# Designs tried in a protein design run: peptides against a protein of PDB entry 3OIQ. Part 153

Target 1, 212 residues: chain A of PDB entry 3OIQ
Amino acid sequence: KNRIFVSSSKDFEGYPSKAIVPVQFVALLTSIHLTETKCLLGFSNFERRGDQSQEDQYLIKLKFKDRGSERLARITISLLCQYFDIELPDLDSDSGASPTVILRDIHLERLCFSSCKALYVSKHGNYTLFLEDIKPLDLVSVISTISTKSTNSSKHSSSELISECDLNNSLVDIFNNLIEMNRDEKNRFKFVKLIHYDIELKKFVQDQQKVL

## One batch from the design tools (peptide; made by RFdiffusion4, then SolubleMPNN)

Design b1_p26_7_s2 (from b1_p26_7, 12 letters changed)
Fold by OpenDDE base, seed 1:
Structure b1_p26_7_s2 (fold): chain B 212 residues (1-212), chain A 26 residues (1-26)
Amino acid sequence: as target 1 above (212 residues)
Amino acid sequence: MNRPATTEEEEKELEELYDKYLEKLK
């Protein structure tokens, strides 16, 4: 089955009520929920949804049933947090109690762009997303990718053609949504409050604001 | 329209379906 690129989490509303569908999306990490029994990652592209929270539009489950899956989940969280410079409590506490990690509103301090592969799993009109793969994206690389809209249709082979266009369009949409949030005085998101707000990001945001 | 699972029962049913899928890939 071909993997489907998803630009909106609303697309899942129209998916089959009993299916397993491999999907891929790009979004910002918004939350981490790690307990003794569950591991969840929240992502958002900040698509406007009326008065609903724009956070956690994609709730991704990590398998957490046995020691092997729990270990994999913890390693995944650790590696993501290391990559994005997110402070975690020591997950290797000498006390055999695995620490609970609940982080929310990550996007208010850090832009954590992530390319996710997941399985959409549905039954009886309910669905969940199980993580298959995650690739953190460097912000400088994201900015460069958006700025250098290379029309280079490099003929990469037909099978993995989640088009570079779909990824780029989604990245642009995310930034546009963030710019709108930044302009809204009621929205808590502000670019200037990001820990990593630098001259490059400032310039990029200013240039994008002129096009919107 | 499909909605995200919100109950433990719904989550369990979906997880069982996922596990059966993974078993078929082995």
Scores: peptide ipSAE 0.671, ipTM 0.962, DockQ to the pose 0.911
Fold by OpenDDE base, seed 3:
Structure b1_p26_7_s2 (fold): chain B 212 residues (1-212), chain A 26 residues (1-26)
Amino acid sequence: as target 1 above (212 residues)
Amino acid sequence: MNRPATTEEEEKELEELYDKYLEKLK
């Protein structure tokens, strides 16, 4: 089945009302919700949507119905948090209660770029997105990819038909949206408040700001 | 237009459809 690259979560409004569609998108991790009964990951491209929250534009459900799926969800969260250096509250609380993790506004402290594969599942005009795969992206690699592809269109790696252009365009759009948020005095997002704000990111943002 | 599921019933119905899909992939 051909996987569809999604540039906007609004695209799902026009999708079939009864379908299962493999999709892929790139977004920033914004939230993690792990409870006793559910596991959700929130992602956003920070596309302007009027008065709607720019957070959690892609709400991705992890299957959390049986011991196997719960274990997979917990491992997925642990690996993501480890990769992005996200401190999880001590899951080792000796109280036999399944640890609840609720993290919000992750993007205010860390830019957690993620390439997600999901299943769009719809029925009766309602939909959900189920996680199939997640690849965390290194910020240095993201910056390098955006900076270099303004010039070299060359190497056709023929594999997954998701145009390397679509990925890059989405990454550029995210940065542009973040730059706009950073310029807005009312917006809580500021690049200088990122824990990993370094000289490379500073330079990249300054260079992108000149083009916008 | 499709909307995100917001009710437990809507979520359950979609989860059942997803589970049925996964069973067919085995």
Scores: peptide ipSAE 0.672, ipTM 0.962, DockQ to the pose 0.906
Fold by OpenDDE base, seed 2:
Structure b1_p26_7_s2 (fold): chain B 212 residues (1-212), chain A 26 residues (1-26)
Amino acid sequence: as target 1 above (212 residues)
Amino acid sequence: MNRPATTEEEEKELEELYDKYLEKLK
C-alpha cells in the first residue's frame, strides 16, 4: 500500500472505520508523554478547529508492551530531546521508579519540526496512530526550504509518492498558522518567547507576515 | 466519522489489531 501524505488530522475522520493505512505528515512536536505503561508524542500543525485545542492534533503512540519496545521508546525520546535541545526533567529520581516524562506546550519554547511516518489503525470508528519513523527537521533547513521556491523536483524514485511539494506546503501552512497565533493577543504562542529566536527566524517571520 | 481512541478498551482493541498486522509482516 502506498503511504499517504496527510495535511490535516481531520482527514482521519473520513478514513475507513476498519483499516490499517501507512501515513506521513509534518508537524511541530507539542507534547511528550512517557509513563510506566505508555509513550505518546503529540504533534500539531495548528490548523484552526474552532474552539478546539490546537495542541496534540496528531497523537502518536510508540509501542510500549515489552522491555525491548520500552527501551526503544525511551531511546527515541532521548534522541529527539537531544536533537531539539529539550531539557528532560532529571531522570535521576533516586527512587528507582521508571522516570515519568510529561512535557506539554513544547512549541511555546521551541519549534520542533518533525516528519513522521505512522500507521493509522482503526476499528469501530476509533483510531490510533503508531509511530513507524520520525525525522527531526532543522529549523534553518525548514526556513531555507520555504524561502527558496524549490523548483528542483529532483526525480527521486516513484516509490515514495510523497511530493516534496506536499511537505513544503505543510511547512508553509504551519508557519502561517503560527503567525496567526502570534498576532492573536489571547494566544500564548509568541515567536519572541522562543528560546532559539534569532535574527534569521525574526527576518523570516517578518517577511512571511508581509505575504499574509 | 472516526475519532481518536480515548478509552483503555478502545486503545487495547487497536493495539491488538496493530500487533496482528506486525505478525503478518514477519
Scores: peptide ipSAE 0.671, ipTM 0.962, DockQ to the pose 0.908
Fold by OpenDDE base, seed 5:
Structure b1_p26_7_s2 (fold): chain B 212 residues (1-212), chain A 26 residues (1-26)
Amino acid sequence: as target 1 above (212 residues)
Amino acid sequence: MNRPATTEEEEKELEELYDKYLEKLK
């Protein structure tokens, strides 16, 4: 079955009420929720939704039912946090209790771009997204991709490859949304408050602001 | 219109559907 690229989490409102659909999206990691019984990742593209919270537009479940799935979920979170320099509380608490991790508003300190593959699962008009794969994206690589406008429409990758155009468009949209949030005095998001705010990101934001 | 599952019952039904899907891929 062909994987569908999702540009907005609103697309799921129009999906079949009883289906399993492989999907992919790119978004910023906004939250991590790991308890003894549940593992969730929150993502957002910060699409404007009126007065609704722009956070956690994509709530992705990791399977967390047995020791094998729990281990995979913990490893996934650990690897993501290592990649993005997110400090986790030491999992090595000698007390055999699995540590609870609740992180919110990650995007206020770090831009954690992620390409996610998930299964949309729906029944009776309710849905959930189960994580299949996650690829963290380097911010320098994201900036370079947007700046080069490399429509390398290499037509020839025949397979289930999401169009490089869809990915690039979504990355541009995310940055545009962040620029709008940064301009809004009521919004908590500010580029200058990012831990990794550097000269390259500053220049890129300034150049993008001239086009908007 | 579809909405995210919010109840434990809704979540359980969706998870059972997901598990059945994974079993068919084996």
Scores: peptide ipSAE 0.670, ipTM 0.962, DockQ to the pose 0.889

Design b1_p26_7_s3 (from b1_p26_7, 10 letters changed)
Fold by OpenDDE base, seed 5:
Structure b1_p26_7_s3 (fold): chain B 212 residues (1-212), chain A 26 residues (1-26)
Amino acid sequence: as target 1 above (212 residues)
Amino acid sequence: MNRPAETEEEEEELEELYDEYLKKKE
């Protein structure tokens, strides 16, 4: 089955009630939840959904049932956090207790753009998303991609073709949503509070604000 | 309308379906 690009987490509301569908999306990492029994990653594109929290619109489950899957989940979290400069407690604590990591509101400090491949799994009108693959995206590269409309027409195989248009549109939508949040006095998100807020990001945001 | 799984029972049923899917791919 071909992988479906998802632009909104609302799309899952209309998906088959008993299905397995490979999906792909781009979003910001908003939360990490690692306990003794569960590993979840929260993502959002900050699409407005009335009065609901704009965080964790995509809850992605990592398999966490055996020592092998637990190890893979911990390595995945460690590599993501290393890439985004997120401080984690040592996951290898000698104390025999698996360290619990609960990080929320990551987007308030860092814009962690991620391209995710997942399996949509549904039964009885409930669904979950299982992580298949994750690619962290560099913010400078994201800004450059949006600004240049760079059509990398490179002949990648038909199964990995995220429509470059779909990716770019989703990235633009995320920034537009963040700009709206930044303008809202009630919203905690502010670009100037990001740890990595620099002249390039400032200029990009100012240029995007003129189009909105 | 489909909703995210919220209960442990709902999550377990979905995990079983996922594990069955993985076994069929091997």
Scores: peptide ipSAE 0.649, ipTM 0.958, DockQ to the pose 0.906
Fold by OpenDDE base, seed 2:
Structure b1_p26_7_s3 (fold): chain B 212 residues (1-212), chain A 26 residues (1-26)
Amino acid sequence: as target 1 above (212 residues)
Amino acid sequence: MNRPAETEEEEEELEELYDEYLKKKE
């Protein structure tokens, strides 16, 4: 089955009520939930959804049923946090309890762009998303990709056909949504509060604001 | 319309379906 690029998590509302569908999306990491029994990653593109929280529009499960899957989940979380410079609470609690990590609102401090491959799994009108692969995206690379109309159709092989267009459109949509949030006085998101807010990001945001 | 699984029972049912899928892929 071909992998479907998803631009909105609302698309899942119209998916088959009993299906397994390979999907791919690009979004910002918003939450990490690691307990003794569960591992969840929250992502959002901040699409407007009325009065509901714009966080965790994509809740992605990591398999967490055995020691092997638990280890893989912990390594995945560690690598993501290292890549995005996310401070994990000291896992060195001397108590032999598995460290619980609950991080929320990550996007308020860091823009953690991620390309996710997942399996949409549904039954009886309920669905979940299981992580298959995650690629963190560098913010400088994201800014460069949006700023340069990359007309370079790199001949990537037929199996990884995210159209470069779908990726770019999703990245633009995310930034546009963030700009709208930044303009809203009631919204907690502000670009100037990002830890990594630099001259490049400032210039990019200013240039994008002129197009909106 | 489909909704995200919210209950443990809904989650378990979907995890079983996922585990069956993985077994068929091996």
Scores: peptide ipSAE 0.649, ipTM 0.958, DockQ to the pose 0.904
Fold by OpenDDE base, seed 3:
Structure b1_p26_7_s3 (fold): chain B 212 residues (1-212), chain A 26 residues (1-26)
Amino acid sequence: as target 1 above (212 residues)
Amino acid sequence: MNRPAETEEEEEELEELYDEYLKKKE
């Protein structure tokens, strides 16, 4: 089955009530929830949803039922955190207890852009998203991609890649949403509070703010 | 309209369906 690019998690409301659909999206990592029995990643594009929280719009499950799946989940979390310079609480599990990690509001400190592949799984009008693959995106690369309307990805790699246009549009939408949040005095998100806020990001935000 | 699974029972049912899907791909 062809992988569907998803620009809004609201799209899932209209999906088949009994299906397995491979999907792909780009979003910011907002939360990590790792317990003894569950592993979840929260993502958001911060699309306005009325009174609903803009956080964790994409709640992605990692399989966590056996030692193999648990190990894969823990490795995935570790690699993501290493890539984004997210400090995991010291898994000082000198106690034989499985390490618990609960991180929320990651986007308030770090912009963790991620390209996610997931399986939409639905039954009886309920759905969940299971992680298939995740690619962290470098912020400098994201900024460059948005700034350069470079249509020139001539590489016909026949793989189920997001169209360059869909990726770029979603990245632009995320930044526009963040700019709106930054302008809102009631919103906790502020670009200047990001740990990695630098001259490049500042300039990019200032330039994007002139277009909005 | 589909909604995110919120209950443990709903989550388990979807996870079973996912596990069946994985077994068919192996």
Scores: peptide ipSAE 0.650, ipTM 0.958, DockQ to the pose 0.906
Fold by OpenDDE base, seed 1:
Structure b1_p26_7_s3 (fold): chain B 212 residues (1-212), chain A 26 residues (1-26)
Amino acid sequence: as target 1 above (212 residues)
Amino acid sequence: MNRPAETEEEEEELEELYDEYLKKKE
């Protein structure tokens, strides 16, 4: 089965009620939930959904059934947090209990762009997204990619069905949504409150705001 | 319309389906 690029988590509402579908999306990491029994990652593209919270539009489950899967989940979380400079509480608590990590609203402090591959799994009108692969994206690279959008339809080989265009469009949409959130006085998100807010990001945001 | 699984029972049923899928892929 071909992997489907997903631009909105609302697409899943219309998916088959009993299916397994490989999907891919790009979004910002918004939450991490690691307990003794469960590991979840929350992502969002901040698509407007009325007055509902815009975080955790994509809830991605990591397999957490055995010591091997638990180890993989913990390593995945550690590597993501290391990449994005997210401070985790010391996972080495002497108490032998796996520390509970609950982080929310990550996007208020850090823009953690991630390309995710997942399996959509549904039965009886319920679905879960299982993580298959995650690639953290560097913010400078994201900004560069958006800024250099040349209309060069380079004939990328027909085999990777996820067009570079779909990825780039989703990245633009995310930034546009963040700009709208930044303009809203009621929204907690502000670019100037990001820990990594620098002159480059400031300039990029200012230039994008002129086009919107 | 499909919704995210909210209950432990719904999550377990989906996990079983996922585990069956993995076994068929091996």
Scores: peptide ipSAE 0.650, ipTM 0.958, DockQ to the pose 0.920

Design b1_p26_7_s4 (from b1_p26_7, 14 letters changed)
Fold by OpenDDE base, seed 5:
Formats: structure tokens, sequence, C-alpha cells
Structure b1_p26_7_s4 (fold): chain B 212 residues (1-212), chain A 26 residues (1-26)
């Protein structure tokens, strides 16, 4: 089955009520929920949904059924947190209780861009997303990709028909949404409060603000 | 209109469907 690129989590409202559909999206990591019984990742593109929270628009479940899947989930969380420089409590604590990790509002401190592959699974008008793959994206690379209209469709034969255009459009939309949040005095998000706020990000935001 | 699964029962029914899909894919 071909993988569908998703630009909005609202698209799932119109999906089949009993289906399994491979999907892909790009979003910011907003939450991590690791307990003894489950592992969830929250993502958002911060699309405005009226009075609904803009956080956790994509709740992605990691398989957490047996010791093998639990170990894979913990390794996935550790690698993501290492990549984004997110401090985790020691997951290897010899105290036989698996450490609980609950992180929220990650986007207030760090812009954690991620390309996610998931399975949309639906039954009886309910759906969930199961993680298949995740690729963290470097912020400098994201900024460069948006700034350079890379018209070079280099035919990299990666058989994944991710339209480079769909990826770039989603990244632009996320930044535009963040700029709107930054302008809102009631919104907690501010670019200047990001731990990694530098001259490059500042310049990019200032240039993007002139186009909006 | 589909909604995100919130209840443990709704999630369990979706997990069963997902596990079946993984078994059929092997």
Amino acid sequence: as target 1 above (212 residues)
Amino acid sequence: MNREAETEKELEELEELYEKYLEEKK
C-alpha cells in the first residue's frame, strides 16, 4: 500500500471507520509519556482548531506488549531525547521499577522537528496511530530547506514518494503557526524562550515575519 | 467522523486489530 502524506490531523476524521492506512507527517514533538504499561509520543503542527489545544494533535502509540517491544520503546525514547538534548531521568535505575517519564510542552523549550511514519488504525469510528518509524530533523537543516527553495528534485531513488514539496510546505506551515503563537500575548510560546535560540533562528524568524 | 481513541477499551480493540495486521504481514 502507498504511504499517504498527511498535512493535518483533521484528515483522520474523514478516513475509513474500519481501516489500516500507512501515513507520514512532519510535526514538532510536544510530549513524551512513558509508563510501565504504555508509551506515547505527542506531536503538533500547531494548526488552529478553534478553542481546542494546539498540543498533541498527533498522539502516536509505540507497541508496548512484551519485553521486546518495551525495550524497543525505551531505546527509541532514549535516542530521541539524546538527539534533541532532552534530559531524561536514568532509565537504567537498578530499582526494578521502570522509570516513568512524563514530559509536556517540549516545544516551549526546544523545537523538535520530526518526520514520522505511522499506521492509522480505525474501528467503530475510533482511531489511533502506531509508530512505524521516526526521523528527527536538525533545526539548521529545516531552516536551510525552507530558505533554499531547493527546486533540485535530485532523483534520490528513495522509493518513498514523499513529495519534497509536501515536506517543505508542512515545515513552512509549522513556522507560520509558531510566528502567530509568538505574536499572541496570551500564548506561552515565545521564540526568545527557546534554549537553543540563536542568531540564525532569530534572523530566519525575522525574515519570515516580513512575509506574513 | 472518526475520533481519537481515549478509553482503554477503545484502545484494546485497536491494538487487537493492529496485532492481527502484524501477524498477517509475517
Scores: peptide ipSAE 0.630, ipTM 0.957, DockQ to the pose 0.895
Fold by OpenDDE base, seed 3:
Structure b1_p26_7_s4 (fold): chain B 212 residues (1-212), chain A 26 residues (1-26)
Amino acid sequence: as target 1 above (212 residues)
Amino acid sequence: MNREAETEKELEELEELYEKYLEEKK
């Protein structure tokens, strides 16, 4: 089955009520929830949803039912945190209890762009998303990709593969949403509060703000 | 319209379907 690119988590409301659908999206990592019994990753594109939280729009489950899947989940979290320079709380609980990690609002300190592959799983009108694969994206590469493709509209490669256009459009939409949040005085998100806020990101945001 | 599964029972039913899919894929 072809993997579907998803631009909005609202799309899942219209999906089949009993299906397994491979999907892909790009979003910011917003939360990590690792306990003894579950592992969840929250992602958002910060699409405006009225009064609904803009956080955790994509709640992705990692398989967590046996020692093998639990180990894979913990390794996945560790590798993501290492890639994004996310400090995990010292898991040095001397108690032989499995480490609990609860991180929220990650986007307030770090823009953790991630390309996710997941399985949409539905039954009886309920759905969940299971993680299949995750690729962290480098922010410099994201900025470069958005900046360069604004000029190269010419390669119509007609391959039904998740178009580089879909990825780019979603990345642009995320930045536009972040710019709107940054302009809102009531919103906690501010680019200048990001730990990795540099001259390149500043310039990029300033240039994007002129188009919005 | 589908909704996100919130209850443990809803999640269990989806996890069973997911596990079956993983078994059929091997």
Scores: peptide ipSAE 0.631, ipTM 0.957, DockQ to the pose 0.904
Fold by OpenDDE base, seed 2:
Structure b1_p26_7_s4 (fold): chain B 212 residues (1-212), chain A 26 residues (1-26)
Amino acid sequence: as target 1 above (212 residues)
Amino acid sequence: MNREAETEKELEELEELYEKYLEEKK
């Protein structure tokens, strides 16, 4: 089955009630939930959903059933946190208890753009998403990609063709949603509160605000 | 309309379906 690019997590409401569908999306990492029994990653594109929290629009499960899958989940979390410069609580506590990590509202401090491949799994009108692959995206690269509207269709191999257009459109939509949140006085999100808020991001946001 | 699975039972049924899918891919 071809992988479907997903621009909205609302699309899953219309998916088959009993299916497995390979999907792909781009979103911001919003939460990490690692316990002794489960590993979840929350993502959002901050699409307006009424009065509900715009966080965790994509709740992605990592397989966590055996020592091998648990190890892979922990390594995945460690690598993501290292890439995004997210401080994990010291995992080295001498108590042989598996460290619990609960991070929320990550987008308030850091813009963690991620391209995710997942399996949509549904039964009886309920669904969940299982992580297949995750690629963290560099913010400078995201800004440059949106700014240049690079029509360079690089001849990447036919089997994993994410439309560069779909990725770019989703990245633009995320920034537009963040700009709207930044303008809302009731919203906690503010670009100036990001730890990595620099002159480049400031200029990019100012230029995007003129188009909205 | 599908909803996100919230209950442990709903999640277990989806995990079983996912594990079966992984076995069929080997």
Scores: peptide ipSAE 0.631, ipTM 0.957, DockQ to the pose 0.908
Fold by OpenDDE base, seed 1:
Structure b1_p26_7_s4 (fold): chain B 212 residues (1-212), chain A 26 residues (1-26)
Amino acid sequence: as target 1 above (212 residues)
Amino acid sequence: MNREAETEKELEELEELYEKYLEEKK
């Protein structure tokens, strides 16, 4: 089965009510929920959905059934947090219990761009997403990609069906949505509040704001 | 129209379907 690129989490509303579909999307990491019994990652592209919260538009489950899968989930979270410089609370649980990590609104402090591969799993009109693979994206690389690709419709060979265009379009859409959020005085998101807000990001945002 | 699974029972049924898929893929 071919992997489907997903530009909106609304697409899942129209998917088959009983299916397993491999999907891929790009979004910002917004939340981490690691407990003793489950591991969830929240992602968003901040697509406007009326007055609804733009939080966790993609809720992705990590397999958490046995000690092996639990270990893999914990390692995945640790590696993501290390890559994005997310401070995990040292839950020195003196009790030997697995540390519970609950992080929300990660995008308010850090732009954690991630390319995700997942399985859409549905039954009886309910669905969930299981993580297959995650690739963190470097912000400088994201900015460079958006800035350079306005011109080269180079015919890249049809074999990896997820067009480099779909990824780029989604990255542009995310930034445009963030710019709109930054302009809204009621929105908590502000670029200047990002821990990694530098001269390069500032310039990029200013240049993108002139086109919107 | 599909909705995200919210209940533990709905999630369990989806996890069973996912586990079956993983076994069929081996």
Scores: peptide ipSAE 0.631, ipTM 0.957, DockQ to the pose 0.923

